# Peptides against a protein of PDB entry 8YVU, part 150

Target 1, 39 residues: chain A of PDB entry 8YVU
Amino acid sequence: PQLCYILDAILFLYGIVLTLLYCRLKIQVRKAAITSYEK
Target 2, 160 residues: chain B of PDB entry 8YVU
Amino acid sequence: TWLTVLKKEQEFLGVTQILTAMICLCFGTVVCSVLDISHIEGDIFSSFKAGYPFWGAIFFSISGMLSIISERRNATYLVRGSLGANTASSIAGGTGITILIINLKKSLAYIHIHSCQKFFETKCFMASFSTEIVVMMLFLTILGLGSAVSLTICGAGEEL

## One batch from the design tools (peptide; made by RFdiffusion4, then SolubleMPNN)

Design b2_p23_1_s1 (from b2_p23_1, 18 letters changed)
Fold by OpenDDE base, seed 3:
Structure b2_p23_1_s1 (fold): chain B 39 residues (1-39), chain C 160 residues (1-160), chain D 39 residues (1-39), chain A 23 residues (1-23)
Amino acid sequence: as target 1 above (39 residues)
Amino acid sequence: as target 2 above (160 residues)
Amino acid sequence: as target 1 above (39 residues)
Amino acid sequence: DDALLFLLYVIDHILKLLRELLE
């Protein structure tokens, strides 16, 4: 049972990190698209 | 094309928010149906007594629905409405997290005080069950808050 | 304890989906960068 | 039963959206 809670914490942290990375990547894509449009 | 992708992402975030709200409502209704919270001694279910699963789910549902509608109709007034709803949902989520943390602390304190070695004792079982549900609701609330904040940022960017 | 395992399954599925989305977005960013370099 | 059906409908819709995002 304790291992299950540890796994939950790890998976939750992984989900948060992936969400942040996804947001950052999305912002980068937006910036790249804007820069390409201005050229 | 990129704007279309962004719109699809907004819709996804809105759907995620609605789903989170529905899951919270389901957990709330199940707990209320199985357990008579009013007769439970202590503050183990303080989040439920505060009605968080209900009002929190309503806020998240409204925010998600408004976000989806705003995306579909692409009207300026709907964008503002969605931004307002997402902001309200974010505030509600923050409040919910606070309530859930307080409830979690009380539940853990209860388990510690009663030295719940006998898992089969009704009080210890209820405290453990409450703790598990509160943790699940906390995770769902964090996910909902993340989606609401993301939608708020997207909406604010469109107004600018 | 059973709820913990259910949560693990949900979080695991969420992590897989996010990973796939991140990979796709990363590929799109790479394609956009290549297109910008060719211009 | 209606709530379960609604939940299943929502899940199906989310899965479809995810599939579209993955395409």
Scores: peptide ipSAE 0.491, ipTM 0.816, DockQ to the pose 0.037; fails the geometry check
Fold by OpenDDE base, seed 1:
Parts: sequence; C-alpha cells; structure tokens
Structure b2_p23_1_s1 (fold): chain B 39 residues (1-39), chain C 160 residues (1-160), chain D 39 residues (1-39), chain A 23 residues (1-23)
Amino acid sequence: as target 1 above (39 residues)
Amino acid sequence: as target 2 above (160 residues)
Amino acid sequence: as target 1 above (39 residues)
Amino acid sequence: DDALLFLLYVIDHILKLLRELLE
C-alpha cells in the first residue's frame, strides 16, 4: 500500500511536468508558425 | 492543418476538464450519499463540508463546456467567454487545492493522534477513507487546473 | 488500497498518452524548424 | 442512469478526439 501511494505521487508529478512541457512546446510551435508566416 | 491541430488540442483539454469535473462530482455525491458527513466528528471531511466537490465540479464543467463550444463555433465572443471561464476555473482549482491540502493535513494528523494500528476501528477507517478520497480529489483538481490553465493560455494566444 | 491501484492505472495511462503527444509535438517542432531553415 | 449515459458519451467523445490526435 505504501508503494502504491509513492507511485501515485511520482506519476502525478510526471503528469504535471509533462503537461507544462507540452504547453511550452505548443507555444514554441505557435511562435515558429507565426515566424514562418511572416517570412 | 496547424490550426486544426490546435483546436483539437483545445477540445481535448476541455473534455479532460469536463471529465475531471464529473469524476469529482461523482466522488462528492457518493461520499455524501454513503456517509452522513454532518454526524462525523472532526475535520476529516472538511473539504466535503465546504462543498468543494460540488462547486469545483461546476466551475470545471462550465469551463470545459465553454471551451468546447468556443472551439466548435469559432466565435470571438465565445473565445472570450471561454477564456474568462477558464480563468475562473483556474482560480477555483487553486482554491480547491488549498482546501484539499488543509483537509489532508487534518486527516493525517487525525491518523497520527489516534495511532490507527487497527484499520477496523470506525474512526480510523473513516480517516483513512477520507485521506484516500481527498488525495484522489487533489489529483483530479490539479489535472483540472492544468487543463484550465492550458486552455486559458491557448485562448489568450488567440486573442493576441 | 484498491483506490490507490485504480489511481495508479489512470495516472499511468495519462502519462503514456501525454508522452506520446509530447513526442509528436516535438517532432512537429523539429519539422517546422527544418522548414524554416530551408527558407 | 442518464448521468451515466452522459458520462459514457463524454468518454466516447474523448476517445474519438484521442484517435483523431493520433492520426
């Protein structure tokens, strides 16, 4: 049971980090698309 | 194609938010139906007493629905509405996280004070159950907050 | 304890999905960068 | 029952969206 809760915490943290990274990457893609459109 | 992908991502985030809200609402209703929280001594279910599962679920559901509708209709006024709703949902999510953390601390303190070695004791069982539910709701709330913030950023980017 | 395992399963699935999406987005960013470099 | 059906509908919609994103 303790291992389960630890795993939950790790997976949760991983999910948050991935979400943030995904958002950042999405913003980068948008910026790149805008730059490409202006060229 | 790129705009279509972005729209699909927004819709996905909106759906995720709605799902999170629905799960939170379901948990809240189940707990309220099975347990008479008003008769339980202590602050183990403080988040439920505060009605967090209900108002939190409502905010997230509204935010998600507005985001989906805004994406489908592609109307400027709906985009602004979705942005506002997502912002409100983000604030609600933050507040909910705070409440849940406080509840979690109280529940853990309760378990520690009673030295709950016997799981079958009613008080210890309730405290453990509350802790589990609060943790789940906390995770769901953080997921909902993440989706709401993501949608807010996406909406803000479209308005700029 | 049972709820913990269910949560683990959900979080695990979510993590996998996000990872796949992140990888796809990363590939898209790379493609966009290459296209921008060729222009 | 209606709430459950609605939930199932939402889940189905999510799955469809996921499929579209994966394509």
Scores: peptide ipSAE 0.489, ipTM 0.822, DockQ to the pose 0.035
Fold by OpenDDE base, seed 5:
Structure b2_p23_1_s1 (fold): chain B 39 residues (1-39), chain C 160 residues (1-160), chain D 39 residues (1-39), chain A 23 residues (1-23)
Amino acid sequence: as target 1 above (39 residues)
Amino acid sequence: as target 2 above (160 residues)
Amino acid sequence: as target 1 above (39 residues)
Amino acid sequence: DDALLFLLYVIDHILKLLRELLE
């Protein structure tokens, strides 16, 4: 049971980190698209 | 292209909010149907007594729905409405997290004081069950708050 | 304990979905960067 | 039964949205 809670915490943290990385990557795609449009 | 990417992100965040809301409602309904919270002594279910699973779920659902509708119709009035709803949902989420943390502390303190080594004792079982539900709701609330804040930032960026 | 396992399953599925989306987005960023470099 | 049907409808809608996001 304790291992399950630890796994929940790890998976939750992983989900948050992936969400942040996804947001950053999406912002980068947007910047690249804007730069390509300005050329 | 960038607008399409933003729209997809908003839809994803909106769906996450709706899902979080539905899960919270399901947990609230199950707890209310199985347990008579009003007759339970102590503050183990303080978040449920405050009705957080219900009003919090409603706020997140409305925020998510408005975000999806705003993205689909691309109307200025819907963008403002979505921004307002997401801001309200963010505030509600923050308040919910605070309530859940307080409830979690009380539940953990109860378990510690009563030395709940036997899971099958009624009081210890209820305290453990409450702790598990509160932890799950806390995680869901944090996810909902993150999505609401993200949608608020996106909406604010569109108005500027 | 059963709720913990259910949460683990949901978080695990969410993590997989986010990872797939992140990978797709990363591929898109790379394609956009290549297209921008060829201009 | 109506609540369950509504829940199933919401789940189906979410799954469709997720599929659209994955495509």
Scores: peptide ipSAE 0.487, ipTM 0.818, DockQ to the pose 0.036; fails the geometry check
Fold by OpenDDE base, seed 2:
Order: C-alpha cells, then sequence, then structure tokens
Structure b2_p23_1_s1 (fold): chain B 39 residues (1-39), chain C 160 residues (1-160), chain D 39 residues (1-39), chain A 23 residues (1-23)
C-alpha cells in the first residue's frame, strides 16, 4: 500500500511535468507556424 | 493543418474535462449511496457534505461540453461562451482543490489522533477510506483544472 | 488500497498518452525547424 | 443502463479522438 501511494505521487508529478512540456512545445510550434506564414 | 491540430487538442481537452467530471460525479454518488455522511463523526467527508462532487462535476461538464460545441461550430459567440465557462470551471476547480486539501488535512489529523495502527477498526477504516477518496478526487480536480485552464488559454488565443 | 491501484492505472495511462503526444509534437517542431532552415 | 451506454459512447468518442490525434 505504501508503494502504491509513492507511485501515485511519482506518476502525478510526471503527468504535470509532461503537461507543462507539452504546452511549451505547442507554443513553440505555434510561433514557428506564425513565422512561416509571415515569410 | 496546425489549426486542425489545435482544434483536435481542444476537443480532446473538452472530452477529458467531461470525463473527469463524470468520474467525480460517480465517486460522489457511490460514496453517498454507500455511506451516510451525516452520521460520520468529524469532518472527514467535508468535501462531500459541501456537495463538491456534484457542483464540481456540473461545472466541468458544462465547460467541456461548451468547449466541444465551440470547436465544432467554430462560431465566435460559442468561443466566448466557452471561455466564460472554462473560467468559471477553473475557479470552481481551484475552490474544490482548497476544500479537498482541508478535508485531507482533517482526515490525516483524525488518523493521527486515533493512532490507527489497526486498519480493521471501523473508525480507522472510515478515515483511511475517506483519505483515499479525497486524494483521488484531488487528483481528478487538478486534472480538470488543468484542462479548463488549457481550454481557457486556447479560447483566449482564438479571440485575439 | 484498492483505490490506489486504480489511480495508478489511470495515471499510468495518462502518462503514456502524454508521452506519445509529446514525442509527436517534438517531431513536428523538428520538422518545422528543418523547413525553416531550408528557406 | 442509459448511463452506462452514455459512458460507453463517451469512451468511444475519446478513443476516436485519440486515434485522430495519433494519425
Amino acid sequence: as target 1 above (39 residues)
Amino acid sequence: as target 2 above (160 residues)
Amino acid sequence: as target 1 above (39 residues)
Amino acid sequence: DDALLFLLYVIDHILKLLRELLE
């Protein structure tokens, strides 16, 4: 049971980090697309 | 192509929000059907007593539905409505997180006070069960809030 | 304890999905960068 | 039964969306 809660915490943190990274990457793609349209 | 991808992402976020809302509602209904919260000593189920699973699920469901509809119809008025709904859902999610954290603290304090070494004692079992449910709801609420905030940002970007 | 295992499963699936999406987005950013350098 | 059907419909829709995102 203790291992389960630890795993939950790790997976939760991983999910948050991945979500943030995904958002950052998405913003980068958007900026790249806008720059491509302006050229 | 990128706009299409963004649209798909918005729909996915909306669906995720609806799913989160439904799961929260299911947990709320299960707890209410199995346990008489009014007879439980202490504030172990304070979030349930406040009706959070119900109103939270409603807010998230409405926000998700509006987001999906807005994406499908691509109408300016729907985008504004979705933005408003997502903002409201974000506020509701934040409030829910606060309530759940308070409930979690109370549950943990209860476990500590009763020195729950034996899991099979009724009071300790109820406190542990409450803690587990509250933690799950907290995770779901955080996920819902994340989706609502993401949808709000996307909606705001479409209005600009 | 059983609820913990259910949560682990959900978080695990979510993590896998996010990882796949992140990888795809990263590939898109790389492709966009290459296209920008060729112009 | 209706709630279960609705849930299944939502799950199916999510799976379809995921598939579209993966394509």
Scores: peptide ipSAE 0.481, ipTM 0.820, DockQ to the pose 0.034; fails the geometry check

Design b2_p23_1_s2 (from b2_p23_1, 16 letters changed)
Fold by OpenDDE base, seed 3:
Structure b2_p23_1_s2 (fold): chain B 39 residues (1-39), chain C 160 residues (1-160), chain D 39 residues (1-39), chain A 23 residues (1-23)
Amino acid sequence: as target 1 above (39 residues)
Amino acid sequence: as target 2 above (160 residues)
Amino acid sequence: as target 1 above (39 residues)
Amino acid sequence: DEAFTFLLYVIDLGLLIAQKLLS
């Protein structure tokens, strides 16, 4: 049971980090697209 | 292509928000059906007494639905409405997190005070169960808040 | 304890899906960057 | 039962969207 809770915490943190990274990457894609359009 | 990808992402976020809301509502309903919270000693289920699973789920559901509708119809008034709903959902999510944290602290304190070594005692079992449910709801609320904030940012970007 | 395992399963699935989406997005960003560099 | 069915529908929709995003 203790291992299960630890795993939950790790997976939760991983999910949050991936979500943030995904958002950042999405913003970068948008910026790149805008820059490409201006050229 | 980029707009299509963004649209798909917004829809996904909206669906995630609705799903989170529904799961929260289901948990709330199950807990209310199995346990008579009003007769439970202490404030172990304070979040349920406050009705968070219900109103929180409603807010998240509305925001998710509005986001999906706004994306599909692509009307300016719907975008504004979605932005407002997502903002409201974000506030509701933050409030819910606060309530859940308080409930979690109370539950943990209860377990500590009673030194729940005997898991088979009714009070200790209820406290442990409450803690597990509150933790799950907390995770779901955080996910919902994340989706709502993401949708809010996307909507704000479209208005600029 | 059963709820913990269910949560683990959900979080694990979520993590896998996000990882796949992130990888795909990363590939798209790389392709966009290459295209922009060629112009 | 209805809520469960609705939940399954939402999950299916989410999976469909995910599949489209991955395609």
Scores: peptide ipSAE 0.481, ipTM 0.804, DockQ to the pose 0.036; fails the geometry check
Fold by OpenDDE base, seed 2:
Structure b2_p23_1_s2 (fold): chain B 39 residues (1-39), chain C 160 residues (1-160), chain D 39 residues (1-39), chain A 23 residues (1-23)
Amino acid sequence: as target 1 above (39 residues)
Amino acid sequence: as target 2 above (160 residues)
Amino acid sequence: as target 1 above (39 residues)
Amino acid sequence: DEAFTFLLYVIDLGLLIAQKLLS
């Protein structure tokens, strides 16, 4: 049971980090698209 | 195309495979060092008794390394070798999944038979621990298999 | 403990999906960058 | 570029661990 909670914590942290990275990439894509549209 | 995407991520997939293999080896080593699996009653650690963490990790590591080397050097012979290694790793991964599922079933059956609602007893604790480790290894094996299959498809696409 | 394992499975699946989406998004960013460079 | 560098670092770490395990 303790190992399960540790695994949950690791997976949760991983999910948060990936979500943040995904958001950053999405913002970059949007910025690139806007720049491309303005040209 | 999907193949182009896989080709671009081939190195990443190889790294993931190696990492998965290393984690599996670490877990196997830890379990073997902490627990005397040979003296544990039942087949709770059947996957460990079969040496899956060891040979499975070796196959995945070799496959991942070959995939990375093949991508970096871009040599035809390495591509073929990587494809072969990834295929072998995929087969090994499938076998490993089967073994882990069997082990998981046995562990769950053990927990059910002994009505291990409270994990304070040594046997119940060991069964629960085994189940957790097996589940984790199963997930890692699935990830490794996915990476190996992806690399195999990518390699096959390069040969065509 | 059972809920913990279910949570692990969900988080694991989420991690896989996010990884795939991240890869797709990264490819889109690269394509956008190439298109922007060619213009 | 940073992601690629990080990946290379992970590869190096993996190789180091593999070498230690083989020694």
Scores: peptide ipSAE 0.457, ipTM 0.793, DockQ to the pose 0.049
Fold by OpenDDE base, seed 4:
Structure b2_p23_1_s2 (fold): chain B 39 residues (1-39), chain C 160 residues (1-160), chain D 39 residues (1-39), chain A 23 residues (1-23)
Amino acid sequence: as target 1 above (39 residues)
Amino acid sequence: as target 2 above (160 residues)
Amino acid sequence: as target 1 above (39 residues)
Amino acid sequence: DEAFTFLLYVIDLGLLIAQKLLS
């Protein structure tokens, strides 16, 4: 169980990081789309 | 435009492959440093005994590096080299998956035979640990194989 | 222990899905950037 | 591009760490 919890922690952290990156990228896409629409 | 996108994707895939390889190496190193695999009862670490984390990671790293270099230099010889490396990495990944599946089966069988109810039992702990590591390695190998295959397809497309 | 393994599987799947989505978004950002540059 | 560069940097760091561990 301890190893499982460690793995869970690592995977959880990885998931959080990926989520943040995804959100940032999504915001970038939205910004790019808005900029493209304004042009 | 499409070629540029593909090149950027290729670089990303190469980086992902290298990262996967590094993670595999890290896991392999950790397991080898903590456990004397040769003295572990059973075949729960067969993938490690085969040295998969090492050679697999090397293949993936080389493939990824070559893919990145090929993309950056845009040289025909590098593209061919990358294609060859990615093909080799794909083969290595497939072999690794096979080894890991076998290891996983052995580990699961070991857990089943010993009826592991208590995690703190050394044997059960080792079997569970092996299972977890093998599963992680399997996933990483699948990711690496996917990237290598993708790079191979992209490289083959460039050659045509 | 079983819950840990299930959680690991879910987190791993989540990681894979997020990676794929991230790749797709990155492609979209690139396409949007190219489109914006062409305008 | 920046994220990708950062990823490359992390990979490079990982390689360096691996090299140090193997030395």
Scores: peptide ipSAE 0.481, ipTM 0.802, DockQ to the pose 0.063
Fold by OpenDDE base, seed 5:
Structure b2_p23_1_s2 (fold): chain B 39 residues (1-39), chain C 160 residues (1-160), chain D 39 residues (1-39), chain A 23 residues (1-23)
Amino acid sequence: as target 1 above (39 residues)
Amino acid sequence: as target 2 above (160 residues)
Amino acid sequence: as target 1 above (39 residues)
Amino acid sequence: DEAFTFLLYVIDLGLLIAQKLLS
């Protein structure tokens, strides 16, 4: 049971970090596309 | 291409929000059906007593649905509506997190005071069950808040 | 304890999906960067 | 029962969107 809760915490943190990174990458892709369109 | 990607992302976030809302509603319904919260001693189910699973689920569901509809129809009025709904859901999510944290503190305090070593004792079982449910609700609320905030930012960016 | 395992399963699936999406996005960023460099 | 059916519908919709995102 303790290991389960620890795993939940780790997976939750991982999910948050991945979400943030995904958002960051998406913004970068958007910026790159805008820059390519302006050229 | 970018609009398509954004649309897909908005829909994904909206679906995530709706799913989170539905899960919260399901947990609330199950708890209310199995347990009479009004007769439970203490504040271990304070979030349920406050009706968070219900109103929170409604806000998140509405926000998610509006986001999906707004993205599909691409109408200006829907975009504004989605932005408003996402803002409201973000506020609701923040409030929900606060309520859940308070509930967690009370539940943990209860467990500590009663030195719950025996899981099958009624009081300890209820406290443990409450803690587990509240933790799950907290995770779902954080996910919902994240999606709502993301949608709000995207919507605000489209209006600028 | 049972709820913990269910949560672990959900979070695990979510993590896998996000990882796949992240990888896809990263590939798109790389393609966009290459295209911008060729222009 | 209706809530459960609705939940299944939402899950299905989410999966469809996920599939589109992965395509």
Scores: peptide ipSAE 0.487, ipTM 0.809, DockQ to the pose 0.036; fails the geometry check

Design b2_p23_1_s3 (from b2_p23_1, 16 letters changed)
Fold by OpenDDE base, seed 4:
Structure b2_p23_1_s3 (fold): chain B 39 residues (1-39), chain C 160 residues (1-160), chain D 39 residues (1-39), chain A 23 residues (1-23)
Amino acid sequence: as target 1 above (39 residues)
Amino acid sequence: as target 2 above (160 residues)
Amino acid sequence: as target 1 above (39 residues)
Amino acid sequence: SDALLFLLYVINNLLLIAQKLLS
């Protein structure tokens, strides 16, 4: 169970980081789309 | 095409493979440092006894490095080398998965045989720990295999 | 302990899905960048 | 390239964490 909790913590952190990266990338895509639309 | 996408992500896949390899090595070293696998009853750590975390990680690391180098230098000889390394890594990954599955089965069988109700029992703890580590290693191996196969396909596509 | 394993599985699946989505999004960003460059 | 840099950054951070754990 302790290892499971450690794994959960690691996976949770990984998930948070990936989510943040995904959000940043999504914002970039949106910005790129807006820029392409304005051209 | 899928090949074009793989080519563009070759460096990423290579780095991912190296990372997977490093994580596998870390787990292997931790397990070997904490546990005397040779003295553990049963075949709970058969994958570790086989040295999979070590040689598997080496293969994945080499494959990843070669893939990165091949992409950066864009040399034909490096592409062939990377293809060979990735193929070898794919084979190693497949073998590793097989070993890990066998280990997992043994670990699960051990848990069932001992009817582990109390986590604090040393044997049950070790079996559970082994199971968890093996599962993690299995996932990492699958990821590594996926990256190696992807890189192999990419390299094969470049040679065609 | 069972909940922990379930959580691990969910988090792992989430990680895989996020990775795939990230890859797709990255491809979209690249396509958008190429399109913007061609304009 | 950015993804690679990010991945390298993550690797470095993981290595640093590993070093801290081993110390």
Scores: peptide ipSAE 0.473, ipTM 0.791, DockQ to the pose 0.092
Fold by OpenDDE base, seed 2:
Formats: sequence, structure tokens, C-alpha cells
Structure b2_p23_1_s3 (fold): chain B 39 residues (1-39), chain C 160 residues (1-160), chain D 39 residues (1-39), chain A 23 residues (1-23)
Amino acid sequence: as target 1 above (39 residues)
Amino acid sequence: as target 2 above (160 residues)
Amino acid sequence: as target 1 above (39 residues)
Amino acid sequence: SDALLFLLYVINNLLLIAQKLLS
């Protein structure tokens, strides 16, 4: 049971980090698309 | 194409495979060092008794290393070697999954027979711990198998 | 404890899906960067 | 490439830890 909670914490943290990275990457894609449209 | 995407991520997949192997090895060594598996009643640690964390980790590590080296050096002989190693690792992963599923079934059966609702008893605690470790190892093995299969497909695509 | 295991499975699946989406997005960013460099 | 290098660095450190534990 304690190991399960530790695993949950690790997976949750991993999910948060990936979500943040995904958001940053998505913003970069949007910026690139906007700059390409203006040219 | 999907193959092109996989080729670009081949090194990443290889690294993931090595990491998975190392985690499996670490868990195996920790469990073997803390618990005397040979004296534990039942087959709740059958995967550990079979030495799966050890040989499985070796196969995955070799496969991952060969994949990374093959990608970096871009040599035809290394590509073939990596393909062979990834295929072997895929087979090993499948075997490992089978062993882990059998172990999981035995552990769950043990918990059911002893009505281990409360984990205060040493036997129930050990069975629960085994189940948790086996589940973790199963997930890691599935990840390793996925990476090995992906690398195998990439390698096969490069040979064609 | 059972709920913990279910949560682990959900978080694990979420992590895999996010990883795949991140890879796809990264490829899109790379393609956009290449097209912007060629112009 | 930077993420891959970082990952390789982490793997190397983990391998070193494993070697120390096995010694």
C-alpha cells in the first residue's frame, strides 16, 4: 500500500511535468504558425 | 511516414529501454537483498526466483545499447545486430510478461485464500508487497517490450 | 488500496498518451522550423 | 538532442550508482 502511494506520487509528478512541457511546446507551435502566416 | 518518425526517435526509444532495464534490475536487486525469497512460502516471488529482473534487464540493456550505437555509427552491420538484439529482447519481454502474469495470479490467489483484508500479518504484507512489485515490473516490462518492438520495426524498415 | 492501483493504471495510461502527444507535437515543431528556415 | 543528452547523463549516473551497489 505504501509503495502504491509512492508510485502514484511519481506518476502524478511525471504527468504534471509532461503537461507543462506539452503546453510550452504547443505555445511554440502556435507562435511559429503565426509568424509563418504573417510572412 | 510512421516509420520515419520511429527512426528519428530510435535513440530515445533505446534510452528508454535501457532505463526500463535498469529500473527492473534495481527493483530485483533491492528485493533480493532485503528479502530471503528462497525461504518465503509459496510462489509469490516466482518471477524473482526465475531471475527475470536480472536476465531481462541484461537483454533490454544490450538491445538498447546496440540500438543507440547502431543509430550513431550508421553502419549496416550494426543495424542488423540491433535488429537481432531487439527481436531477442522482444521475445524476452514477452516471456517476462508471461512469468509476471503467472506470479501475479499466484499472489492474488494467496491473498484471496488467506483473506488478507488487513495487511498487519507478515504473510499478507509480503503477498501484497509482492503483488505491488510484480505489477510495477509488469508495467516496466510492457514499456520495454513496446520500445523493443518499435526499434525492431525501425530496424526492419531500414533493411528494406 | 484497490483505488490506489486503479489510480496508478489511469496515471500510467495518461503518461503514455501524453508522451505520444508530446512526440507528435515535437515533430510538428521541427517541421515548422524546417519550413521557416527554407523560406 | 539536449533532452537526449540529459537522459544519457541520468542513465550514466544510475549505472555508476548500480556499480557502487554491486561492489
Scores: peptide ipSAE 0.467, ipTM 0.785, DockQ to the pose 0.062
Fold by OpenDDE base, seed 5:
Structure b2_p23_1_s3 (fold): chain B 39 residues (1-39), chain C 160 residues (1-160), chain D 39 residues (1-39), chain A 23 residues (1-23)
Amino acid sequence: as target 1 above (39 residues)
Amino acid sequence: as target 2 above (160 residues)
Amino acid sequence: as target 1 above (39 residues)
Amino acid sequence: SDALLFLLYVINNLLLIAQKLLS
């Protein structure tokens, strides 16, 4: 059971990091799309 | 289009495969160092007794390394070597999943039979620990198999 | 302990889905960057 | 590419540690 909680913590951290990276990448895509539309 | 996507992510898939292999090897070595599997009653650690963490990690590591080298050098002989290694790793991954599922069933059956409510008992602790490790290894093996299959498809597409 | 395993499965699935979405988004950003460079 | 190189470096170091532990 303790290993399960450790795995949960690792997966949770991984999920948070991926979510942050996804959000940053999504913002970059939106900025690129706006720049492409203005050209 | 999917082949092009897989080709672009080939290095990432190779790295993921190597990482998965290393984690499996680490778990195998830790379990073998802390516990004498030969003296454990039953088949709770059947996957470890079969040496899956060791040979599986070797196959996945070789496959991942060959895939990365093949992508970097773009040589025909390396592409064929990578394809062969990825195919072998895919087969090894499938076999590993089968072994881990069998081990998981045995561990769950043991827990059910003994009604392990007290985790401090040696037998119940070992069964629970085995179940947790097997589940982790199963997830890692599925990830490794996915990467190996993806690399195999990418390599096959390059040969055509 | 059962809740821990369920949480592991959900977090694992979430991690896989986020990884796939991240890869797709990264490809889109690269395509947008290439298109912007060719213009 | 830089992130991949760093990952490869980490993997190589981990492999070396694993080899030392297994020897």
Scores: peptide ipSAE 0.471, ipTM 0.786, DockQ to the pose 0.056
Fold by OpenDDE base, seed 1:
Structure b2_p23_1_s3 (fold): chain B 39 residues (1-39), chain C 160 residues (1-160), chain D 39 residues (1-39), chain A 23 residues (1-23)
Amino acid sequence: as target 1 above (39 residues)
Amino acid sequence: as target 2 above (160 residues)
Amino acid sequence: as target 1 above (39 residues)
Amino acid sequence: SDALLFLLYVINNLLLIAQKLLS
């Protein structure tokens, strides 16, 4: 049972990190799209 | 192409919120059906007594639905509505996390005080079950909050 | 204990889906960067 | 898009099950 909770914590942290990275990547894509539209 | 990718992401986040809401409702319903929360002495199920699974699930469901509708219709009023709903869902999620953490602390304290070595004692079993459910709800609430915040940032970026 | 395993499965599936989406987005960003450089 | 459609389908089915449990 303790191993399950540890795994949950690791997977949860991984999900948060991936979400943050995805958001950063999305912002970069949006900035690139805006700069391409202004040209 | 970029707008289509962003739309797909918003739909995915909305679906995640709806799924989280449905799971929370299912857990709330199961707990309410199996346990007479009104007859349970103590603050072990304080989050359930406060009705968090119900109102939290409703807020997340509404936020997710509005996000999907806003993405499909691409109307300015729907975008604002989705942003407002996501903001409200984020606040609700934060409040829910706070309530769940308090409940978790009380449940853990109860388990520690009563030295629940005998798992078959009704009180110890209920405390352990409550702890497990609260942890699951906490994870779901954090996931919902993450999706709501992501949608809020996306919506704010579209308005700028 | 059984609920913990179910949660692990859900979180694991969510992590896989997010990873796939992140990879797709990263590929799209790279393609956009290449097209902007050719321009 | 296909994955999203599948997820929407699953959600719709879950909602239908919830409605059946509530009638």
Scores: peptide ipSAE 0.476, ipTM 0.808, DockQ to the pose 0.064; fails the geometry check

